# Ledger of designs, part 49: peptides against a protein of PDB entry 4GXB

Target 1, 277 residues: chain A of PDB entry 4GXB
Amino acid sequence: VPTEEVSLEVLLSNGQKVLVNVLTSDQTEDVLEAVAAKLDLPDDLIGYFSLFLVREKEDGAFSFVRKLQEFELPYVSVTSLRSQEYKIVLRKSYWDSAYDDDVMENRVGLNLLYAQTVSDIERGWILVTKEQHRQLKSLQEKVSKKEFLRLAQTLRHYGYLRFDACVADFPEKDCPVVVSAGNSELSLQLRLPGQQLREGSFRVTRMRCWRVTSSVPLPSGSTSSPGRGRGEVRLELAFEYLMSKDRLQWVTITSPQAIMMSICLQSMVDELMVKKS

## One batch from the design tools (peptide; made by RFdiffusion4, then SolubleMPNN)

Design b2_p13_7_s1 (from b2_p13_7, 5 letters changed)
Fold by OpenDDE base, seed 3:
Structure b2_p13_7_s1 (fold): chain B 277 residues (1-277), chain A 13 residues (1-13)
Amino acid sequence: as target 1 above (277 residues)
Amino acid sequence: LGSEEVFENPVFL
């Protein structure tokens, strides 16, 4: 692709648009630096954020596709998909809320964390009680960003990434689940017929390994479920989990976001490795 | 064509 100057749109978690002038040949870090400069984010805080490829749904929700890698050209990565539903999003790229302290010392960092957290609450990624929601709303009305974040940090699934509804083989085959990644775990929320909402917590430290599988279903001559287009790639994330002492069990999640789930697992592992050093 | 990528976890207990 010839090197050209282009205007690239990068979204914040709340859908705020940041327009940056970049080269088509600029790599992920170059684009991230341009976004940081546009926002007046200090250079020492750039490493706390990453660019993600997302699909914007009809309701304005973001389905995370993957994290953009260092060697990628964000302009090419997003435009090659030839669909306006794909966007680039800036989001924090760490899991431990302790790193919020470093980021929120800066006004711009504070604003980014605040905007992300508000969005995560509005989208139901962070789970809140009615009373907590009232308190958060009061703090938001007062624009008490630090206090808002401190309260939010105590909430269930703070800092988690929530995925689209998908299917798992746990606890039973073909169970509809909502997966969330955060706090060094995968949370699987499920509602079985006639039962209350249940959550399975799968800690990363109890996963021996995981795998991502891509498959093309063979056209079975039988009743093609009308909604799966001929040739749709099926993605699965499977992990081998220590269920009890000396008992490993595979858990398989079928999701178009299996790659993103794997990226989250790797990212959580990497952060845990840094803490052990 | 199916593909599989396997990741071993260095922080496994």
Scores: peptide ipSAE 0.629, ipTM 0.952, DockQ to the pose 0.776
Fold by OpenDDE base, seed 4:
Structure b2_p13_7_s1 (fold): chain B 277 residues (1-277), chain A 13 residues (1-13)
Amino acid sequence: as target 1 above (277 residues)
Amino acid sequence: LGSEEVFENPVFL
């Protein structure tokens, strides 16, 4: 692609648009710096955020596709898909809520975390009780962003990334599940008919390894799920989990977001490695 | 044709 100046739209978690003038040859960090400058985010806080490729759903929700890598050209990465549903989103890229303290010290950082957290609650990524919701709304009405975040940090799945409904082989074959990544775990939520919501927590420290597999299903005559077109790539994330002492078991998640799940696992591992050093 | 990428976990207990 010839080097040209272009206007690139980057979205916040709440759908707020940030327009930046960049070169088509600008890499992910260059674009991130441009977004930071546009927002007046200090340079020392840029590292707490990343750019993500997402698919915007009809309801305005974001399905995370992947994190943009450092060598990528965000303009090319998004435009090459030739679909307006694909967007670039700015989001915090750390898992430990302790890092919120650094970000919250700055007004712009505080605003970004606040907007993201409000959006995550509204989208049901963060789980709230009725009473907690009332408290959060009261704080929102008062525009008490710090207090809002302090309360939010105590909530279930704060800081998690929620994926689209998918299928796992746990606890049974072909179980419909909702996967969320955060707090150094994968949470698999399942609701069976007539049963309460069940959650399986898979801590990263108990995963020996994981794998991402792509395959093209053979047209087996019988179980064509009506919605998957003949020839669609099937993505799976599998991880080998220490279920009990000396007992490893593979858990397999079938999801178009398997790559993003793997990126989350790697990111959580990387953060844990930094804390151990 | 299927592809597989495997990641070993350095923080495994």
Scores: peptide ipSAE 0.627, ipTM 0.952, DockQ to the pose 0.769
Fold by OpenDDE base, seed 5:
Structure b2_p13_7_s1 (fold): chain B 277 residues (1-277), chain A 13 residues (1-13)
Amino acid sequence: as target 1 above (277 residues)
Amino acid sequence: LGSEEVFENPVFL
């Protein structure tokens, strides 16, 4: 691709648009630096954020596709998909809320975390009680961003990424689940008919390994499930989990976001490795 | 053709 100057749109978690002038040949870090400069984010805080490829849904929600890799060209990566549904999103890229303290010391960092957290609550990624919601609204009305974040840090699934509804083979085959990644775990939420909401917590430290599989379903002659066009790629994430002492079991999630789930697992593992060093 | 990528976990207990 010839090197040309282009305008690239990068979204914040709340849908705010950041327009940057970049080269088509600029790599992920170059684009991230341009976004940081546009926002007046200090260079020492750039490493706390990453660029993600997402698909914007009709309701304005983001379905995370993957994290953009260092060698990628964000302009090419998003435009090659030839769909306006695909966007680049800036989001924090660490899991431990202790790192919020470093980011919150800067006004721009604080604003980014605040906007992300408000959006995550509004989207139902962070789980809140009625009383907690009232407290958060009061703090939002006062524009008390630090206090808002301190309260939010105590909430269930703070800092998690929530995925689209998908299917798992746990606790039973073809179980509809909502997966969330955060706090060094995968959370699988499910509601079986006539039952209360259940959550399975799968800690990363109890996963021996995981795998991502891509397959093309063979055209089974008869029951074309009407919605899956003939030839759609099926993605699965499977992990081998230590269920009890000396008992390993595979858990398999079937999801178009299996790659993103794997990226989250790797990212959580990497962060845990840094803490052990 | 199916593809598979496997990741080992260095922080496994």
Scores: peptide ipSAE 0.627, ipTM 0.951, DockQ to the pose 0.756
Fold by OpenDDE base, seed 1:
Structure b2_p13_7_s1 (fold): chain B 277 residues (1-277), chain A 13 residues (1-13)
Amino acid sequence: as target 1 above (277 residues)
Amino acid sequence: LGSEEVFENPVFL
């Protein structure tokens, strides 16, 4: 693609649009810097955020596709998909809430975390009780962003990324699950008919390895499940998990977001490695 | 053709 100046739209977690003028040849970091400059985010806080490719759903919710890599050209990455449903989103890219302290010291950083957290609560990514929700609403009405975040940091699945409903082979084959990544784990939420919500926690430190597989199902003459067109790529994330002493078991998640799940695992591993060093 | 990418976990216990 010839180098040209273009207008690129980057969304915040709440759907706020940030328009930046960039070159088609600008890499992910260049675009991120342009977004930071547009928001008046200090340079020393840029590293706490990343650009993500997402698919915007009809309800305005984001389905995360992948994190944009350093070598990528965000303009090309999003426009090559030739669909308006694909967007670039700015989001925090660390897992440990301790890093919120650095970001919250700056007004712009505080606003970004606040907007993201409000959105995550509204979308049900962060789990809240009725009383907690009342407290959060009161703080939101007072526009007490720091206090709001401090309360939010204590909530279940704070800082988690929630994926679209998918299928796993745990606890049984073809279980419908909602996967969330955060706090160095994958959380698998399952609601069986007539049963209470169950959650399985898979800590990253108990995963020996994981794999992402892509396959094209052979057109088996049998009517596959409603909604997967014949010939669509099937993505799976599988991880080998230490279930008990000396017992490893593979858990497999079938999801279009398997790549994003793998990126989350790698990102959590990387952060843990930094803490050990 | 199926593709597979495997990741070893350095923080495995």
Scores: peptide ipSAE 0.626, ipTM 0.951, DockQ to the pose 0.756

Design b2_p13_7_s3 (from b2_p13_7, 6 letters changed)
Fold by OpenDDE base, seed 4:
Structure b2_p13_7_s3 (fold): chain B 277 residues (1-277), chain A 13 residues (1-13)
Amino acid sequence: as target 1 above (277 residues)
Amino acid sequence: LGSEEVFENPVFQ
């Protein structure tokens, strides 16, 4: 692609648009720096954020596709998909809420975390009780961003990334689940008809390994689910989990977001490695 | 043709 100046739209978690002038040849870090400059985010806080490729749903929700890698050209990565549904999103890229303290010291960092957290609550990524929701709304009305975040940090699935509904083979075959990644775990939420919500927690420290598999299912004659076009790639994330002492079991998640789940696992592992060093 | 990528976990305990 010839090097040209272009206007690139980057979204915040709440859908706020940040327009940056970049080169088509600018790599992910160059674009991230341009976004930071546009927001007046200081250079020392840039590392707490990343650019993600997402698909915007009809309701404005984001389905995370993947994190943009350092060698990528964000303009090319998003435009090559030839769909307006694909967007670049700025989001925090760490898991430990302790790093919020560093980011919150800066006004812009505070605003970014606040906007993300409000959005995550509104989207149901962060789980809140009725009373907690009332308290959060009161703080939001007062525009008390620090207090809002301090309360939010105590909430279930704070800092998690929630995936689209998918299928797992746990606890039984073909279970409909909602997967969330955060706090060094994968949370699998299951709601069967007429049953209460069940949650399985899979800590990263108990995963021996994981794998991402892509396959093209053979047209089996009978279950043509009308919506899966002929030749759609099936993605799976499988991890080998230490269920009990000396008992490893594979858990398999079938999801178009299997790559993003794997990226989250790697990112959580990397953060844990830094803390151990 | 399927592809598979495997990741070993260094923080496995």
Scores: peptide ipSAE 0.613, ipTM 0.950, DockQ to the pose 0.785
Fold by OpenDDE base, seed 1:
Structure b2_p13_7_s3 (fold): chain B 277 residues (1-277), chain A 13 residues (1-13)
Amino acid sequence: as target 1 above (277 residues)
Amino acid sequence: LGSEEVFENPVFQ
């Protein structure tokens, strides 16, 4: 692709648009730096954020596709898809809430975390009680961003990334689940008809390995589920989990976001490795 | 053709 100056749109978690002028040949870090400069985010805080490829849903929600890698050209990565539903999103890229302290020291960093957290609560990614929601709204009305974040940090699934509804073979085959990644785990939420919400927590430290599988289902003449077109690529994330002492079991999640789930696992592993070092 | 990528977990305990 010839090197040209282009305008690139990058979204914040709340859908705020940041327009940056970049080269088509600019790599992910170059674009991230341009976004940081546009926001007046200090250079020393850039490393706490990443660019993600997402699909914007009709309701304005984001379905995370993948993290943009260092070698990628964000302009090419998003435009090659030839669909306006695909966007680039800036989001924090660490899992441990302790790193929020570094980011919150700066006004711009604080604003980014606040906007992301508000959005995550509004989207139901962070789970809140009625009373907690009232407290959060009161703090939001007062524009007390630091206090808002401190309260939010205590909430269930703070810092988690929530995926679209998908299917797992746990606790039974073809079980509809909502997967969330955070705090060095995958959370699988299940609501069976007439039953209470159940959650299975799978800690990364108890996963021996994981795999991502891409397959094209053979045109089996049988009535495939109504939503998957004949010939669509099926993605699966499977992990081998230590269920009990000396008992490993594979858990398989079928999801178009299997790649993103794997990226989250790797990212959580990497962060844990840094802490051990 | 199916593709598979496997990741070993160094923090497995």
Scores: peptide ipSAE 0.612, ipTM 0.950, DockQ to the pose 0.774
Fold by OpenDDE base, seed 5:
Structure b2_p13_7_s3 (fold): chain B 277 residues (1-277), chain A 13 residues (1-13)
Amino acid sequence: as target 1 above (277 residues)
Amino acid sequence: LGSEEVFENPVFQ
């Protein structure tokens, strides 16, 4: 691709648009630096954020596709998809809320975390009670961003990424689930007919390994599920989990976001490795 | 053709 200057749109978690002038040859870090400069984010805080490829849904929700890798050209990566639904999003890329303290010391960092957290609550990624919601709204009205974040840090699924509804083979085959990644775990939420919401917590430290599988379903003659076109790639994430002492079991999630789930697992593992060193 | 990528977990306990 010839090197040209282009305008690239990068979204914040709340949908705020950041327009940056970059080269088509600029790599992920170059684009990230341009976004940071546009926002007046200090260089020492750039490492706490990453660029993600997402698909914007009709309701404005983001379906995370993958994290942009260091060698990628973000302009090419997003434009090659030839769909306006695909966007680049800036989001924090660490899992431990302790790192919020470093980011919150800067006004721009604080604003980014605040905007992300507000959005995550509004989208239902962070789970809140009625009373907690009232407290959060009061703090939002006062524009008390630090206090808002301190309260938010105590909430269920703070810092988690929520995926689109998908299917798992746990606890039963073909079980509809909502997967979330955060706090060194995968959370699988399920609601069976007539039952209360159940959550399965799968800690990364109890996963021996995981795998991502891509397959093309053979045209089985009879049960054309009407909506899956004959040529759609099926993605699965499977992990081998230590259920009890000396008992390993595979859990399989079927999701178009299996790659993103795997990226989250690797990212959580990497962060845990840094803490052990 | 199906593809598979396997990741071993170094923090497994």
Scores: peptide ipSAE 0.613, ipTM 0.950, DockQ to the pose 0.764
Fold by OpenDDE base, seed 3:
Structure b2_p13_7_s3 (fold): chain B 277 residues (1-277), chain A 13 residues (1-13)
Amino acid sequence: as target 1 above (277 residues)
Amino acid sequence: LGSEEVFENPVFQ
């Protein structure tokens, strides 16, 4: 691709547009720096954020596809998909809420965390009671961003990334689940017929390994599930989990976001490794 | 064509 100056749109979690002038040859970090400069985010806080490739759904929600890697050219990565539904999103890229303290010291950092948190609550990624929601709305009306974040940090699934509804083989085959990643775990929420909502928590420290599998289903002559187009790639994330003492079991999630789930696992592992050093 | 990538977890306990 010839090196050209282009206008690139980067979205915040709340859908706010940040337009940056970059080169088509600019790598992920170059684009991130341009976004930071546009927002007046200081250089020492850039490392707390990353660029993500997302698919914007019809309802305006974001389905996270993957984190943009350092060697990537964000302009090329997004435009090569030839669909306007794909966007680049700026989001915080750490899991431990303790790092919020560093980011919140800066006005721009505070605003970014606030906007993300508001969006995550509005999207139902952070789970709130009616009372908590009332308190959050009151703080939002007062524009008490620090207090809002402090309350939000106590909420269930604060800092989690929620995935689109998918299928798992746990606790039974072909169980519909909603997966969320955060706090060094995968949370699998499921509702079995006639049962209450259940959550399975799978701590990263109890995963021996995980795998991402890509497969093309053979055209089985008989049961064409009507909705899968011929040749659609099936992605699966499987992890081997220590269920009890000396008992490992594989759990498999079938999801188009399996790659993103794997990236989240790796990112959580990396953060835990840094914390142990 | 199927592909598989496996990740070992260094923080496994």
Scores: peptide ipSAE 0.615, ipTM 0.950, DockQ to the pose 0.783

Design b2_p13_7_s4 (from b2_p13_7, 5 letters changed)
Fold by OpenDDE base, seed 4:
Structure b2_p13_7_s4 (fold): chain B 277 residues (1-277), chain A 13 residues (1-13)
Amino acid sequence: as target 1 above (277 residues)
Amino acid sequence: LGSEQVFENPVFL
């Protein structure tokens, strides 16, 4: 692509648009710096955020596709998909809520975390009780962003990334699940008909390894799920989990977001490695 | 054609 100046739209978690003038040749960090400058985010806080490729759903929700890598050209990465549903989103890129303290010291950082957290609650990524929701709304009405975040940090799945409904082989074959990544774990939520919500927590420290597999299903005659077109790539994330002492078991998640799940696992591992050093 | 990428976990207990 010839080097040209272009206007690139980057979204916040709440759908707020940030327009930046960049070169088509600008890499992910260059674009991130441009977004930071546009928001008046200090340079020392840029590292707490990343750019993500997402697919915007009809309801305005974001399905995370992947994190943009440093060598990528965000303009090319998004435009090459030739679909308006694909967007670039700015989001915090750390897992430990302790890093919120650094970000919250700055007004712009505080605003970004607040907007993201409000959006995550509204989208049901953060799980709230009725009473907690009332408290959060009261704080939102008062525009008490710091207090709002302090309360939010105590909530279930704060800081998690929620994926689209998918299928796992746990606890049984072909179980419909909702996967969330955060707090150094994968949470698999399952609701069977007439049953309470069940959650399986898979801590990253108990995963020996994981794998991402792509395959093209052979047209087996019988179980054509009506919606998967003949020839769609099937993505799976599998991880080998220490279920008990000396007992490893593979858990397999079938999801179009398997790559993003793997990126989350790697990111959580990397953060844990930094804390151990 | 299927592809597989495997990641070993350095923080495995």
Scores: peptide ipSAE 0.639, ipTM 0.953, DockQ to the pose 0.768
Fold by OpenDDE base, seed 1:
Structure b2_p13_7_s4 (fold): chain B 277 residues (1-277), chain A 13 residues (1-13)
Amino acid sequence: as target 1 above (277 residues)
Amino acid sequence: LGSEQVFENPVFL
């Protein structure tokens, strides 16, 4: 693509649009810097955020596709998909809530975390009780962003990324699950008919390895499940998990977001490695 | 053709 100046739209978690003028040849970091400059985010806080490719759903919710890599050209990455559903989103890219302290010291950083957290609560990514929700609403009405975040940091699945409903082979084959990544784990939520919500926690430190597989199902003459077109790529994330002493078991998640799940695992591993060093 | 990418976990206990 020839180097040209273009207008690129980057969304915040709440759907706020940030328009930046960039070159088509600008890499992910260049675009991130342009977004930071547009928001008046200090340079020393840029590293706490990343650009993500997402698919915007009809309800305005975001389905995360992948994190944009350093070598990528965000303009090309999003426009090559030739669909208005695909967007670039700015989101925090760390898992440990301790890093919120650094970001919250700056007004712009505070606003970004606040907007993201409000959105995550509204989308049901952060799990809240009725009483907690009342408290959060009261703080939101008072525009007490710091207090709001401090309360939010204590909530279940704070800082988690929630994926679209998918299928796993745990606890049994073809279980419908909602996967969330955060706090160095994958959480698998399952609601069986007539049963209470169950959650399985898979800590990253108990995963020996993981794999992402892509396959094209052979057109088996049998009517596959409604909604997967014949010939669509099937993505799976599998991880080998230490279930008990000396017992490893593979858990497999079938999801279009398997790549994003793997990126989350790698990101959590990387952060844990930094803490050990 | 199926593709597979495997990741070893350095923080495995």
Scores: peptide ipSAE 0.639, ipTM 0.953, DockQ to the pose 0.763
Fold by OpenDDE base, seed 5:
Structure b2_p13_7_s4 (fold): chain B 277 residues (1-277), chain A 13 residues (1-13)
Amino acid sequence: as target 1 above (277 residues)
Amino acid sequence: LGSEQVFENPVFL
């Protein structure tokens, strides 16, 4: 691709647009630096954020596709998909809320975390009680961003990424689940008919390994499930989990976001490795 | 063709 100057749109978690002038040959870090400069984010805080490829849904929600890798060209990566549904999103890229303290010391960092957290609550990624919601709204009305974040840090699934509804083979085959990644775990939420909401917590430290599988379903002759066009790629994430002492079991999630789930697992593992060093 | 990528976990207990 010839090197040309282009305007690139990068979204914040709340849908705010950041327009940057970049080269088509600029790599992920170059684009991230341009976004940081546009926002007046200090260079020492750039490492706390990453660029993600997402698909924007009709309701404005983001389905995370993957994290953009260092060698990628964000302009090419998003435009090559030839769909306006695909966007680049800036989001924090660490899991431990202790790192919020470093980011919150800067006004721009504080604003980014605040906007992300408000959006995550509004989207139902962070789980809140009625009373907690009232408290958060009061703090939002006062524009008390630090206090808002301190309260939010105590909430269930703070800092998690929530995925689209998908299917798992746990606790039973073909179980509809909502997966969330955060706090060094995968959370699988399910509601079986006539039952209360259940959550399975799968800690990363109890996963021996995981795998991502891509397959093309064979055209089974008869029951074309009407919605899956003939030839759609099926993605699965499977992990081998220590269920009890000396008992390993595979858990398999079937999801178009299996790659993103794997990226989250690797990122959580990497962060845990840094803490052990 | 099916593809598979396997990741070992260095922080496994």
Scores: peptide ipSAE 0.644, ipTM 0.953, DockQ to the pose 0.764
Fold by OpenDDE base, seed 3:
Structure b2_p13_7_s4 (fold): chain B 277 residues (1-277), chain A 13 residues (1-13)
Amino acid sequence: as target 1 above (277 residues)
Amino acid sequence: LGSEQVFENPVFL
């Protein structure tokens, strides 16, 4: 692709648009630096954020596709998909809320964390009680961003990434689940017929390994469920989990976001490795 | 064509 100057749109978690002038040949870090400069985010805080490829749904929700890698050209990565539903999003790229302290010392960092957290609450990624929601709303009305974040940090699934509804083989085959990644775990929320909402917590430290599988279903001559287009790639994330002492079991999640789930697992592992050093 | 990528976890207990 010839090197050209282009205007690239990068979204914040709340859908705020940041327009940056970049080269088509600029790599992920170059684009991230341009976004940081546009926002007046200090250079020492850039490493706390990453660019993600997302699909914007009809309701305005973001389905995370993957994290953009260092060697990628964000302009090419997003435009090659030839669909306006794909966007680039800036989001924090760490899991431990302790790193919020470093980021929120800066006004711009504080604003980014605040905007992300508000969005995560509004989208139901962070789970809140009615009373907590009232308290958060009061703090938001007062624009008490630090206090808002401190309260939010105590909430269930703070800092988690929530995925689209998908299917798992746990606890039973073909169970509809909502997966969330955060706090060094995968949370699987499920509602079985006639039962209350259940959550399975799968800690990363109890996963021996995981795998991502891509497959093309063979056209079975039988009743093609009308909604799967001929040739749709099936993605699965499977992990081998220590269920009890000396008992490993595979859990398989079928999701178009299996790659993103794997990226989250790797990212959580990497952060845990840094803490052990 | 099916593909598989396997990741071993260095922080496994």
Scores: peptide ipSAE 0.646, ipTM 0.953, DockQ to the pose 0.774

